# Ledger of designs, part 99: peptides against a protein of PDB entry 8YVU

Target 1, 39 residues: chain A of PDB entry 8YVU
Amino acid sequence: PQLCYILDAILFLYGIVLTLLYCRLKIQVRKAAITSYEK
Target 2, 160 residues: chain B of PDB entry 8YVU
Amino acid sequence: TWLTVLKKEQEFLGVTQILTAMICLCFGTVVCSVLDISHIEGDIFSSFKAGYPFWGAIFFSISGMLSIISERRNATYLVRGSLGANTASSIAGGTGITILIINLKKSLAYIHIHSCQKFFETKCFMASFSTEIVVMMLFLTILGLGSAVSLTICGAGEEL

## One batch from the design tools (peptide; made by RFdiffusion4, then SolubleMPNN)

Design b2_p17_2_s4 (from b2_p17_2, 10 letters changed)
Fold by OpenDDE base, seed 3:
Structure b2_p17_2_s4 (fold): chain B 39 residues (1-39), chain C 160 residues (1-160), chain D 39 residues (1-39), chain A 17 residues (1-17)
Amino acid sequence: as target 1 above (39 residues)
Amino acid sequence: as target 2 above (160 residues)
Amino acid sequence: as target 1 above (39 residues)
Amino acid sequence: SEYLEALELVDRLLELV
């Protein structure tokens, strides 16, 4: 039971980190697309 | 192509926000149907007594719907409206998190005071159940806030 | 306790979905970078 | 109709995964 709450915390942190990384990567894809359109 | 990708992302975030709102409403209705919150001693369900699942879900639903509509119509007035709604939803989410944290602290304090080693006691079971529901609602609220903030940033970027 | 395990399952699925999306986005960024280098 | 469109969007997103 205590391990379940610890796992929830770890999975939650992992979800937040992945969401931030996904957002950053998406912004990079957007910048690359804009640069390719200007060329 | 870039605008189409942004639009797809905004729609996804809007759908996620609506889904989060629906889940919050479902949890609120289930708790109200299974438990008579008015007869529960203490502030274990303070977030439910405050009506957070209801008004929070409404704010998230409105924000998500406005975001989807704004993306579909691509009108300047709708973009501004969506930005305003997302900002309001973000504030509501922050307030909801605060209420849920307070409720969680009260629930944990109740469990500690009554030395709830036996989960089969009605009071200890209710406190444990409340704690679990509040934690789930807290996670959902954080997810909803994240989506609302993301939509707000996207909307602000479109206005610039 | 049972709700904790349900939450773990949801968070785990969310993590898997985000990881797959991140991998796909990373592949797209790489393809865009290669296309920009060939031009 | 809007709810159905949202569900279709979710289904398309799930297919993309």
Scores: peptide ipSAE 0.452, ipTM 0.802, DockQ to the pose 0.072; fails the geometry check
Fold by OpenDDE base, seed 2:
Structure b2_p17_2_s4 (fold): chain B 39 residues (1-39), chain C 160 residues (1-160), chain D 39 residues (1-39), chain A 17 residues (1-17)
Amino acid sequence: as target 1 above (39 residues)
Amino acid sequence: as target 2 above (160 residues)
Amino acid sequence: as target 1 above (39 residues)
Amino acid sequence: SEYLEALELVDRLLELV
């Protein structure tokens, strides 16, 4: 039972990190699309 | 630019694979140090008895290291070697998953047979602990397999 | 204890999905960057 | 040495996050 909670914590942290990276990447895609549209 | 991004992805996947391997090795060593598996009745720790955490960790570590080295040195011979190692690690990961699933089934069957309603019974506690460790190892193995497969696809794409 | 294992499964699935989405988004960023460079 | 390089790579990746 304790190991399960530790795994949950690790997976939760991993999920948060991936979400942040995804958001950053999404912003980059939007910036690239805007730059392409202005040309 | 595309190659640089792919390299960063390969390094990330390689690091993930090495990390997964290290975690698997750590869990294996901890379980072996804390529990004398040889004296445990039943097949609850069949995956550990088979040595999966050790050989699996070795395969994943080698695959990850080769992937990182191949990416850093940009040598054609290393790329081919990394592809081979990643393929081998993918096969090893699949085998490991199979072993872990079998172990999980045995552990669950053991819990069911002994009607483990009380967690404080030594046998039931060990079976539950084994189940938890096996589940963790299964998740890590799936992650490792995913990274190895991804690296294999990337390596194959570079050769084409 | 059972809830912990369910949470592990959900978080694991979420991690896989996010990883796939991140990869797809990264490919899109690359395509956008290439298109911008060709202009 | 290789292990240290791998650790440095992990640290650089963490800094990129």
Scores: peptide ipSAE 0.447, ipTM 0.801, DockQ to the pose 0.062
Fold by OpenDDE base, seed 5:
Structure b2_p17_2_s4 (fold): chain B 39 residues (1-39), chain C 160 residues (1-160), chain D 39 residues (1-39), chain A 17 residues (1-17)
Amino acid sequence: as target 1 above (39 residues)
Amino acid sequence: as target 2 above (160 residues)
Amino acid sequence: as target 1 above (39 residues)
Amino acid sequence: SEYLEALELVDRLLELV
């Protein structure tokens, strides 16, 4: 049971990090799309 | 530059792979130190008996390290080496997942057969503990495989 | 408890989905970069 | 050491987050 909670914590942190990275990439893609549209 | 971003991503994946490998190694070491697996009946710890936490961790560590070094030095020979290592690590990860799934099935079957209603029974406790460890190892292995595959794809893309 | 295992499963699935989405997004960014470079 | 370099890399990655 305790190991399960540790795993949850690790997976949770991983999920947060990936979410942040995904958001950053998504913003970059959007910026690139906007720049391409303005040309 | 986009190349810098990609390099950072590759380094991140490499670090993740190394971290996963280290965690797997640590868990393997702890389990081997605390439990005498040889005296445990059945194949509850089949993945540990096969030494997967050790060799799998080594493969992932090497793959991650090579990926990081390759990205930092940007040497063609290192890129190829990293690609090879990542491919090998991906194969190893897949094999590890298979072993862990088999171990998990055996552990669950053991719990079912012994009707582990009394958690305080040593055998039931060990089976439950094994199941938890195997699940953790499985998740870590999948994460490692994901990183290795990602690095392999990135490396292959750079060679083309 | 059972909730911990359920959480593990959800977080694991979330991690896989995010990884796939991240990969797709990364490919899109790469394609956009290549297209920008060819112009 | 390689470990220190790896740790530094992790720290840099964490800063990027």
Scores: peptide ipSAE 0.466, ipTM 0.813, DockQ to the pose 0.064; fails the geometry check
Fold by OpenDDE base, seed 1:
Structure b2_p17_2_s4 (fold): chain B 39 residues (1-39), chain C 160 residues (1-160), chain D 39 residues (1-39), chain A 17 residues (1-17)
Amino acid sequence: as target 1 above (39 residues)
Amino acid sequence: as target 2 above (160 residues)
Amino acid sequence: as target 1 above (39 residues)
Amino acid sequence: SEYLEALELVDRLLELV
């Protein structure tokens, strides 16, 4: 039971980090697309 | 293409926010229906007593719906409305997280004080159940806050 | 106790989905970078 | 109708995965 809560915390943290990274990467893709369009 | 990607992102965040709100509302309703919180001594369900699952879910739902509608209709007034709703939802989410953390601490303290080794005791079971529900709600509220903040940033970018 | 396992399953699924999306987005960024370099 | 639209939106989002 305690291991389940620890796993929840780890997975939750992982989810947050991945969400942030995904957002950053998406912004980068958009910037790259805009730059390619202007050229 | 860029606008299409932004629109899809906002819709996704809006749906996530609505889903989070619905889950929170469902949990709140189930807990209130199954358990008479008023007769439970202690602050184990302080977040429920504060009504967070209800008002928080409403704020998140409104924010998500407004975000989706704003993206679909592409009207300036809806964009402003969505931005306002997302900001309000972000504030509500932050407050909710604070309340849930306090509730979690109280629940954990209760479990520790009563040395709940006997899972079959009603009080220990209720405290454990409350802790689990609070943790789930905390995770959902953090996700909802993340979506609301993201939508707020997107909306602010559209106004500039 | 069972709620913890349900949460683990949801978080795990969410993590997998985000990882896949992140990988796809990363590939898109790389493709965009290569295209910009060739121009 | 709104519920159906929400479900359709969820389905479209799932297709993006």
Scores: peptide ipSAE 0.445, ipTM 0.803, DockQ to the pose 0.064

Design b2_p17_3_s1 (from b2_p17_3, 13 letters changed)
Fold by OpenDDE base, seed 2:
Structure b2_p17_3_s1 (fold): chain B 39 residues (1-39), chain C 160 residues (1-160), chain D 39 residues (1-39), chain A 17 residues (1-17)
Amino acid sequence: as target 1 above (39 residues)
Amino acid sequence: as target 2 above (160 residues)
Amino acid sequence: as target 1 above (39 residues)
Amino acid sequence: KYEELLELVDRLLQEVL
């Protein structure tokens, strides 16, 4: 039971980190698309 | 398009495979150090008795290392070697998943038979602990298999 | 205890999906960067 | 070889981060 909660914590942290990275990458894609449209 | 993506991430997949293998090895060593599996009644630790954490970790480590080396040196002979190793690792991963599923079923059956309402009983605690470790190992094995399959597809695409 | 395992499965699936989406997005960013460099 | 692997992991971490 305790190991399950530890795994949950690790997976939760991983999910948060990936979500933040995904958001940053999405913003970069949008900026690149806008710059391409202005040319 | 998919092949080009996988090729660019091949090194990352190889590192992930090695990491997965190392984690599996660490879990195997910890379980063997903490528990005397030979004296535990039942097949709760059947995957550990079969040595899966050890040989599986070795196969995944070799596959990952070969994949990384193949990508770095960009040599045709290394690509073929990596493809072979990744294929072997994929087979090993599939076998490992099967063993872990069987172990999980046995562990669950043990918990049901003994009506483990009191988790503090040594047998019930061991069965629950085994189940948790087996689940973790199953997830890691699935990740490793995914990486190995991806690397195999990349290697096959480079040979074609 | 049972809820913990269910949570682990959900978080694991979420992690896989996010990883795939991140990879796709990273490819899009790279394609956009290459297209911007050729102009 | 281990140092190269560690450097590779560090570079990957730097690219992710």
Scores: peptide ipSAE 0.414, ipTM 0.794, DockQ to the pose 0.071
Fold by OpenDDE base, seed 5:
Structure b2_p17_3_s1 (fold): chain B 39 residues (1-39), chain C 160 residues (1-160), chain D 39 residues (1-39), chain A 17 residues (1-17)
Amino acid sequence: as target 1 above (39 residues)
Amino acid sequence: as target 2 above (160 residues)
Amino acid sequence: as target 1 above (39 residues)
Amino acid sequence: KYEELLELVDRLLQEVL
């Protein structure tokens, strides 16, 4: 049971980090698309 | 640039907030249907006794709906209303987190005092179950607060 | 304890989905960068 | 309103997938 709670914490942290990274990457893709449209 | 991205994801954040609210309501209703919280001695279900799953979910749902409507209509009045609702939801989320943490501490203390080695004891089972539900609600509340804060920042950026 | 395992399963699934999406987005960024370089 | 929300979720899922 304690291992389950530890796993929950790790997976939760991982999910937050991945979400932030995904948002950053999505921003980069959008910026690249805008820059391509202005040329 | 960050503000521009937040604006583009505002609808997604609003939907996520509504979904979080619905999940919280579902958990609240399930717990209320299965357990007679009024007959439970102690503060194990203090968050439920305070009605957090209900009012918190309502606040998050309203905030999410207003955010989605504000984004779709692009009206200045709706943006201001959404900002107000998101701010209120952020405050509510913070309060909810505090209540949940207090409940979690009490539940953990109860488990520790009773040396719940026997999971089959009714009191220990209820305390463990409460702890698990409170943890789940805490995670959902943190996610909801994150979305509400993000929407608040986005709305504040549009007013500047 | 069962709820903990259910939460783990949900978080794990979420993590996998986010990872796949992140990989797809990263591939798109790379393709966009290559196309921009050939122009 | 619920149907619109469902459609929005479906569109978001389609953009993600």
Scores: peptide ipSAE 0.420, ipTM 0.793, DockQ to the pose 0.073
Fold by OpenDDE base, seed 3:
Structure b2_p17_3_s1 (fold): chain B 39 residues (1-39), chain C 160 residues (1-160), chain D 39 residues (1-39), chain A 17 residues (1-17)
Amino acid sequence: as target 1 above (39 residues)
Amino acid sequence: as target 2 above (160 residues)
Amino acid sequence: as target 1 above (39 residues)
Amino acid sequence: KYEELLELVDRLLQEVL
């Protein structure tokens, strides 16, 4: 049972990190699209 | 800018906030239907006794709905209303987190005091169940607060 | 204890979905960079 | 209103998937 809670914490942290990375990457894609449209 | 990104995701954040509120309400109703909290000894379900799943869900639902409506209609009065609702929801979320943390501490203390080695004892089972539900509600409340704060920042940026 | 396993399953599924989305977005960024280089 | 919200969620899911 303790292992389950540890796994939850690790998976939760992983989810947060991936969400932040996804947001950053999405912003980069949008910036690249805008720059391509201005050319 | 970060503000432009938040504006583009405003509708998504509003939907997430409504969903979080609905899930919290569902958990509250399920717990109230399965367990008679009034007959449970101790403060294991203090967050439920305080009615947090209900009023918290209402605040988050209103905030999310106002945010979506404000974005769709693009009216100045709705922007101000959404900002106010999101601010209120952020405060409510912070209060909810505090209540849930207090409940979690009480539940953990109860488990420690009673040396709950036997999971099948009714009191220990209820304390463990409460702890699990409170943890789930805490995660949902953190997600809701994150969305409400993001929407508040977005709304404040539009007023500037 | 059963709720912990349910949470693990949800978080694991969320992690997989986010990983797939991140991969797709990374591919899009690469395609956008290639298109920008060809112009 | 609920149907519109559901449609919005479906569109968002389609964009994500």
Scores: peptide ipSAE 0.408, ipTM 0.781, DockQ to the pose 0.074; fails the geometry check
Fold by OpenDDE base, seed 1:
Structure b2_p17_3_s1 (fold): chain B 39 residues (1-39), chain C 160 residues (1-160), chain D 39 residues (1-39), chain A 17 residues (1-17)
Amino acid sequence: as target 1 above (39 residues)
Amino acid sequence: as target 2 above (160 residues)
Amino acid sequence: as target 1 above (39 residues)
Amino acid sequence: KYEELLELVDRLLQEVL
């Protein structure tokens, strides 16, 4: 039972980190698209 | 290209593979130290009896290390070595997944047959613990396999 | 205990999906960068 | 070697953050 909760915590942290990275990358893609449209 | 992306992430994938290997080795060692697997009736710890945490960890560790070294040195001979190691690690990972799935099925069957309502019964506790460990090992093995396959594809792309 | 295992499965699936999406997004960013450089 | 690995992890973390 305790091991399951530890795994949950690790996976949860991983999910949060990936979500933040995904958001940052998405913002970068949007900025790149805007820059390409202005040219 | 997908290959270019994998090449940039090669070092990260290698580190992940090494980390996965180390965790698997640590868990294997802890389980072997705390539990006398030889005295446990049944195949609840079949993956451990097969020595998977040990040989799997070695394969993944070697594959990860070779991948990192290959990326750092950018030498052609290291690319081939890394490709071979990653291929071997991928095969090992696949075998490990198979063993772990079999072990998981046996553990779940044991829990079902004995109607483990009382968690404090030694046999039920061991079966539950085994299931938890096997699930964790399965996740780690899948992650390791994913990294090894990715590194293999990257290495194959460098040879072309 | 059962809820913990279900949560593990959900978080694991989420992690895989996010990893795939992140890889796809990263490829898109790279393609956009290459296209902007050729211009 | 462990220190180099740690530095590598730190660099990766810095690239990710």
Scores: peptide ipSAE 0.427, ipTM 0.795, DockQ to the pose 0.071; fails the geometry check

Design b2_p17_3_s2 (from b2_p17_3, 13 letters changed)
Fold by OpenDDE base, seed 5:
Structure b2_p17_3_s2 (fold): chain B 39 residues (1-39), chain C 160 residues (1-160), chain D 39 residues (1-39), chain A 17 residues (1-17)
Amino acid sequence: as target 1 above (39 residues)
Amino acid sequence: as target 2 above (160 residues)
Amino acid sequence: as target 1 above (39 residues)
Amino acid sequence: EYEKLLELVERLLEEVL
């Protein structure tokens, strides 16, 4: 049971970090698309 | 900018907030249907006794719905309404986190005092079950608060 | 304890889905960068 | 309103997938 709670904490942190990274990457893709449209 | 990205993901954040609220309501309803919380001695279910799964879910649902409607209609009055609802949801989420943390501390203290080595004891089982449910609700509340704060920042940026 | 394992399974699935989406987005960014360089 | 929310979730899922 203690290992399960530790795993929950790690997976939760991983999910938050991945969400932030995904948002950043999505921003980069959108910025690249806008720059391509203005040329 | 971070604001432009948050604006583009506003609908997604609103849907996530509504989903989180629905999950919280489902958990609250299931716990209330299976357990007679009124007859349980102690503060193990203090968050449920305070009605957090119900009022918190209502606030998050309203905030999410208003955010989605505001994004779709792009009307100034809806933006202000969404900002107000998201601010209220953020306050509600913060209060909910506080209540859940207090409940977790009480549940953990109960488990420690009774040296719950035997999982099959009714009191220890209820305390462990309460702890698990409260932890899940805490995670969901943190996710909901994150979405509400993000939507609040987006709404504040549009008013400026 | 069973609820902890259920939460772990949900978080794990969420992490896998986000990782796949992140990889797809990263590949799209790389393809966009390559197409911009050949222009 | 729930049906609209479901449609929105489905559209988001289609964009993700």
Scores: peptide ipSAE 0.410, ipTM 0.793, DockQ to the pose 0.071
Fold by OpenDDE base, seed 2:
Structure b2_p17_3_s2 (fold): chain B 39 residues (1-39), chain C 160 residues (1-160), chain D 39 residues (1-39), chain A 17 residues (1-17)
Amino acid sequence: as target 1 above (39 residues)
Amino acid sequence: as target 2 above (160 residues)
Amino acid sequence: as target 1 above (39 residues)
Amino acid sequence: EYEKLLELVERLLEEVL
C-alpha cells in the first residue's frame, strides 16, 4: 500500500515535468513557425 | 522520419534502459535482503525465485551499454553487436513480462483465497507487498522493452 | 489500495503518451530550425 | 565507465532542462 503511493508520487512528478517541457517545446515551435513566415 | 528520430535519441534510450535495469536490480537485491523468499509458502515471489530481477537487469544493462558505446564510437562492428544485444534484451524483456504477469495472477489469487481483509496478517501483507513490487517491476520491464525495441529498430535501420 | 493501483496505471499511460508527444514535438522543432537555417 | 555514464546523464539532463 505505501509503495503504491510512492510510485504515484514519482509518476505524478514525472507527468508534471513532462507537461512543462512539452509546453516549452510547443512555444519554441510556434516561435520558429512565426519567424519562418515573416521571412 | 521515425528512424532518424530514434537514432538521435539512441543514447537517451540506452541510458533509460540501463537505469531501468539498475532499478530492477536494486528492487531484486532489496527483496532478497529483507525477505527470505525460500521460506515463504506459495508462489507469490515466483519472479524473484526465477531470478528475473538479476538476469533481466544484466541483459538490459549490457544492451544499454552496448547501444551507448555503439552510438559514441560510430563503428560498424559495434552497431552489429548492439543490434544483437538489443534483440536479446527485447526477448528477455518479453519473457520477464510473461513471468511477472504469471506472478501477479498467483499473488492476486492468493489474496482472494485467503480473504485478506486484515492486511496485518503476515501472509496477506507479504502477498500485497509482492503484488506491489511485481506491478512496479512490470512497468519498468515494459519501459525497458520499449527502449530495447526502439534501439533494435534503429540498429536494423542502420544495417539497411 | 485498489484505487492506488488504478491511479498508477493511469499515470503510467499518461507518462508514455506525453513522452511520445514530446518526441514528436522535438522532431518538429528540429525540422523547423533546419528549414530556417537553410533560408 | 560509471563516471562516463553519469556524465552522459548529466549532459542529457542539461539538454532537457
Scores: peptide ipSAE 0.411, ipTM 0.796, DockQ to the pose 0.069
Fold by OpenDDE base, seed 3:
Structure b2_p17_3_s2 (fold): chain B 39 residues (1-39), chain C 160 residues (1-160), chain D 39 residues (1-39), chain A 17 residues (1-17)
Amino acid sequence: as target 1 above (39 residues)
Amino acid sequence: as target 2 above (160 residues)
Amino acid sequence: as target 1 above (39 residues)
Amino acid sequence: EYEKLLELVERLLEEVL
């Protein structure tokens, strides 16, 4: 049972980090698309 | 800019906020239907006794709906209304987190005092169940607060 | 304890979905970078 | 209104998939 709570904490942290990375990557893709449109 | 990204994701954040509110309401309804909280001794379900799942869900639902409507209609009066509602929802979320933390501390203290080695004892089972539900509600409240704050920042940026 | 396992399952599924989306987005960024270099 | 919200969620899901 204690291992389950530890796993929840790790998975939750992983989810937050991935969400932040995904948002950053999405912003980069959008910036690249805008730059290609201005050329 | 970060503001431009938040504006593009505003509808998504609003939907997430409404979904979070609905899940909180569902949890509140299920707990109230299965358990007679009034007959439970102690403050293990203090967050439910305070009605947080209900009023919190209402605030988050209203703020999410207003945010979506404001984005779709692009009217100045709706932007101001959405900003106000999101701010109120952020305050409500912060208050809810505080209540849930207090409830969690009480539940953990109860488990410690009664040395709940026997999971099948009714009191220990109820305390453990309460702790699990409170943790889930805490996560949902954090998600709702995050969405409300993001929407508030987006709305403030549009007025500026 | 059962709720902990349910939460683990949800978080695990969320992590897998985010990982797949991140991989797709990373591939898109690479394709965009290659297209910009050929111009 | 709920149906429109569901349609929006489905469209978002399709864009993500």
Scores: peptide ipSAE 0.394, ipTM 0.781, DockQ to the pose 0.073
Fold by OpenDDE base, seed 1:
Structure b2_p17_3_s2 (fold): chain B 39 residues (1-39), chain C 160 residues (1-160), chain D 39 residues (1-39), chain A 17 residues (1-17)
Amino acid sequence: as target 1 above (39 residues)
Amino acid sequence: as target 2 above (160 residues)
Amino acid sequence: as target 1 above (39 residues)
Amino acid sequence: EYEKLLELVERLLEEVL
């Protein structure tokens, strides 16, 4: 059971990090799309 | 194309909020139905006594629904409503996290004080079960808060 | 303990989905960057 | 409403997959 909780914590942290990275990447895609539209 | 991508993401976040809300509501109803919280001595279920699963689920559901509706209809009033609902859901999520952390601390303290070496004692089992549910609710609340904040940022960006 | 495993499964699934989305987004950013460079 | 939500989730899954 302790290992399960540790795994939950790791997976949760991973999910948060991935969400942040996804948001950053999305912002980059948006910026790239705007720059392409202004050309 | 850019607006279409934004729309898809808002819908995804809205669905995530609704799903999180439904899961929270389901957990709340199951706990209330299976456990006589009124007969449980101690503050192990303080989050449930505060009604967090219910009001939290309502706020997240409303926020998710408004986000989806706002995205579909593209009406200015719906965008503002969605932004307001998402902001309210974000506040509710933050409050819920605080309540759940307090409950988790109480549950852990209970387990520590009663030296729950024997899993078969009803009190220890209930405390452990409560801890598990609170942890699940905490994770769901954090996910809901993340989605609500994301939707709030997206909505605020559309209004500027 | 059973609830912990259920949570692990949900978090794992969420992590996989986010990873796939992140990979797709990363590929899109790369394609956009290449298209912008050819112009 | 639940069916609509389910359909939305299914559509989202189809777009992801």
Scores: peptide ipSAE 0.442, ipTM 0.810, DockQ to the pose 0.069

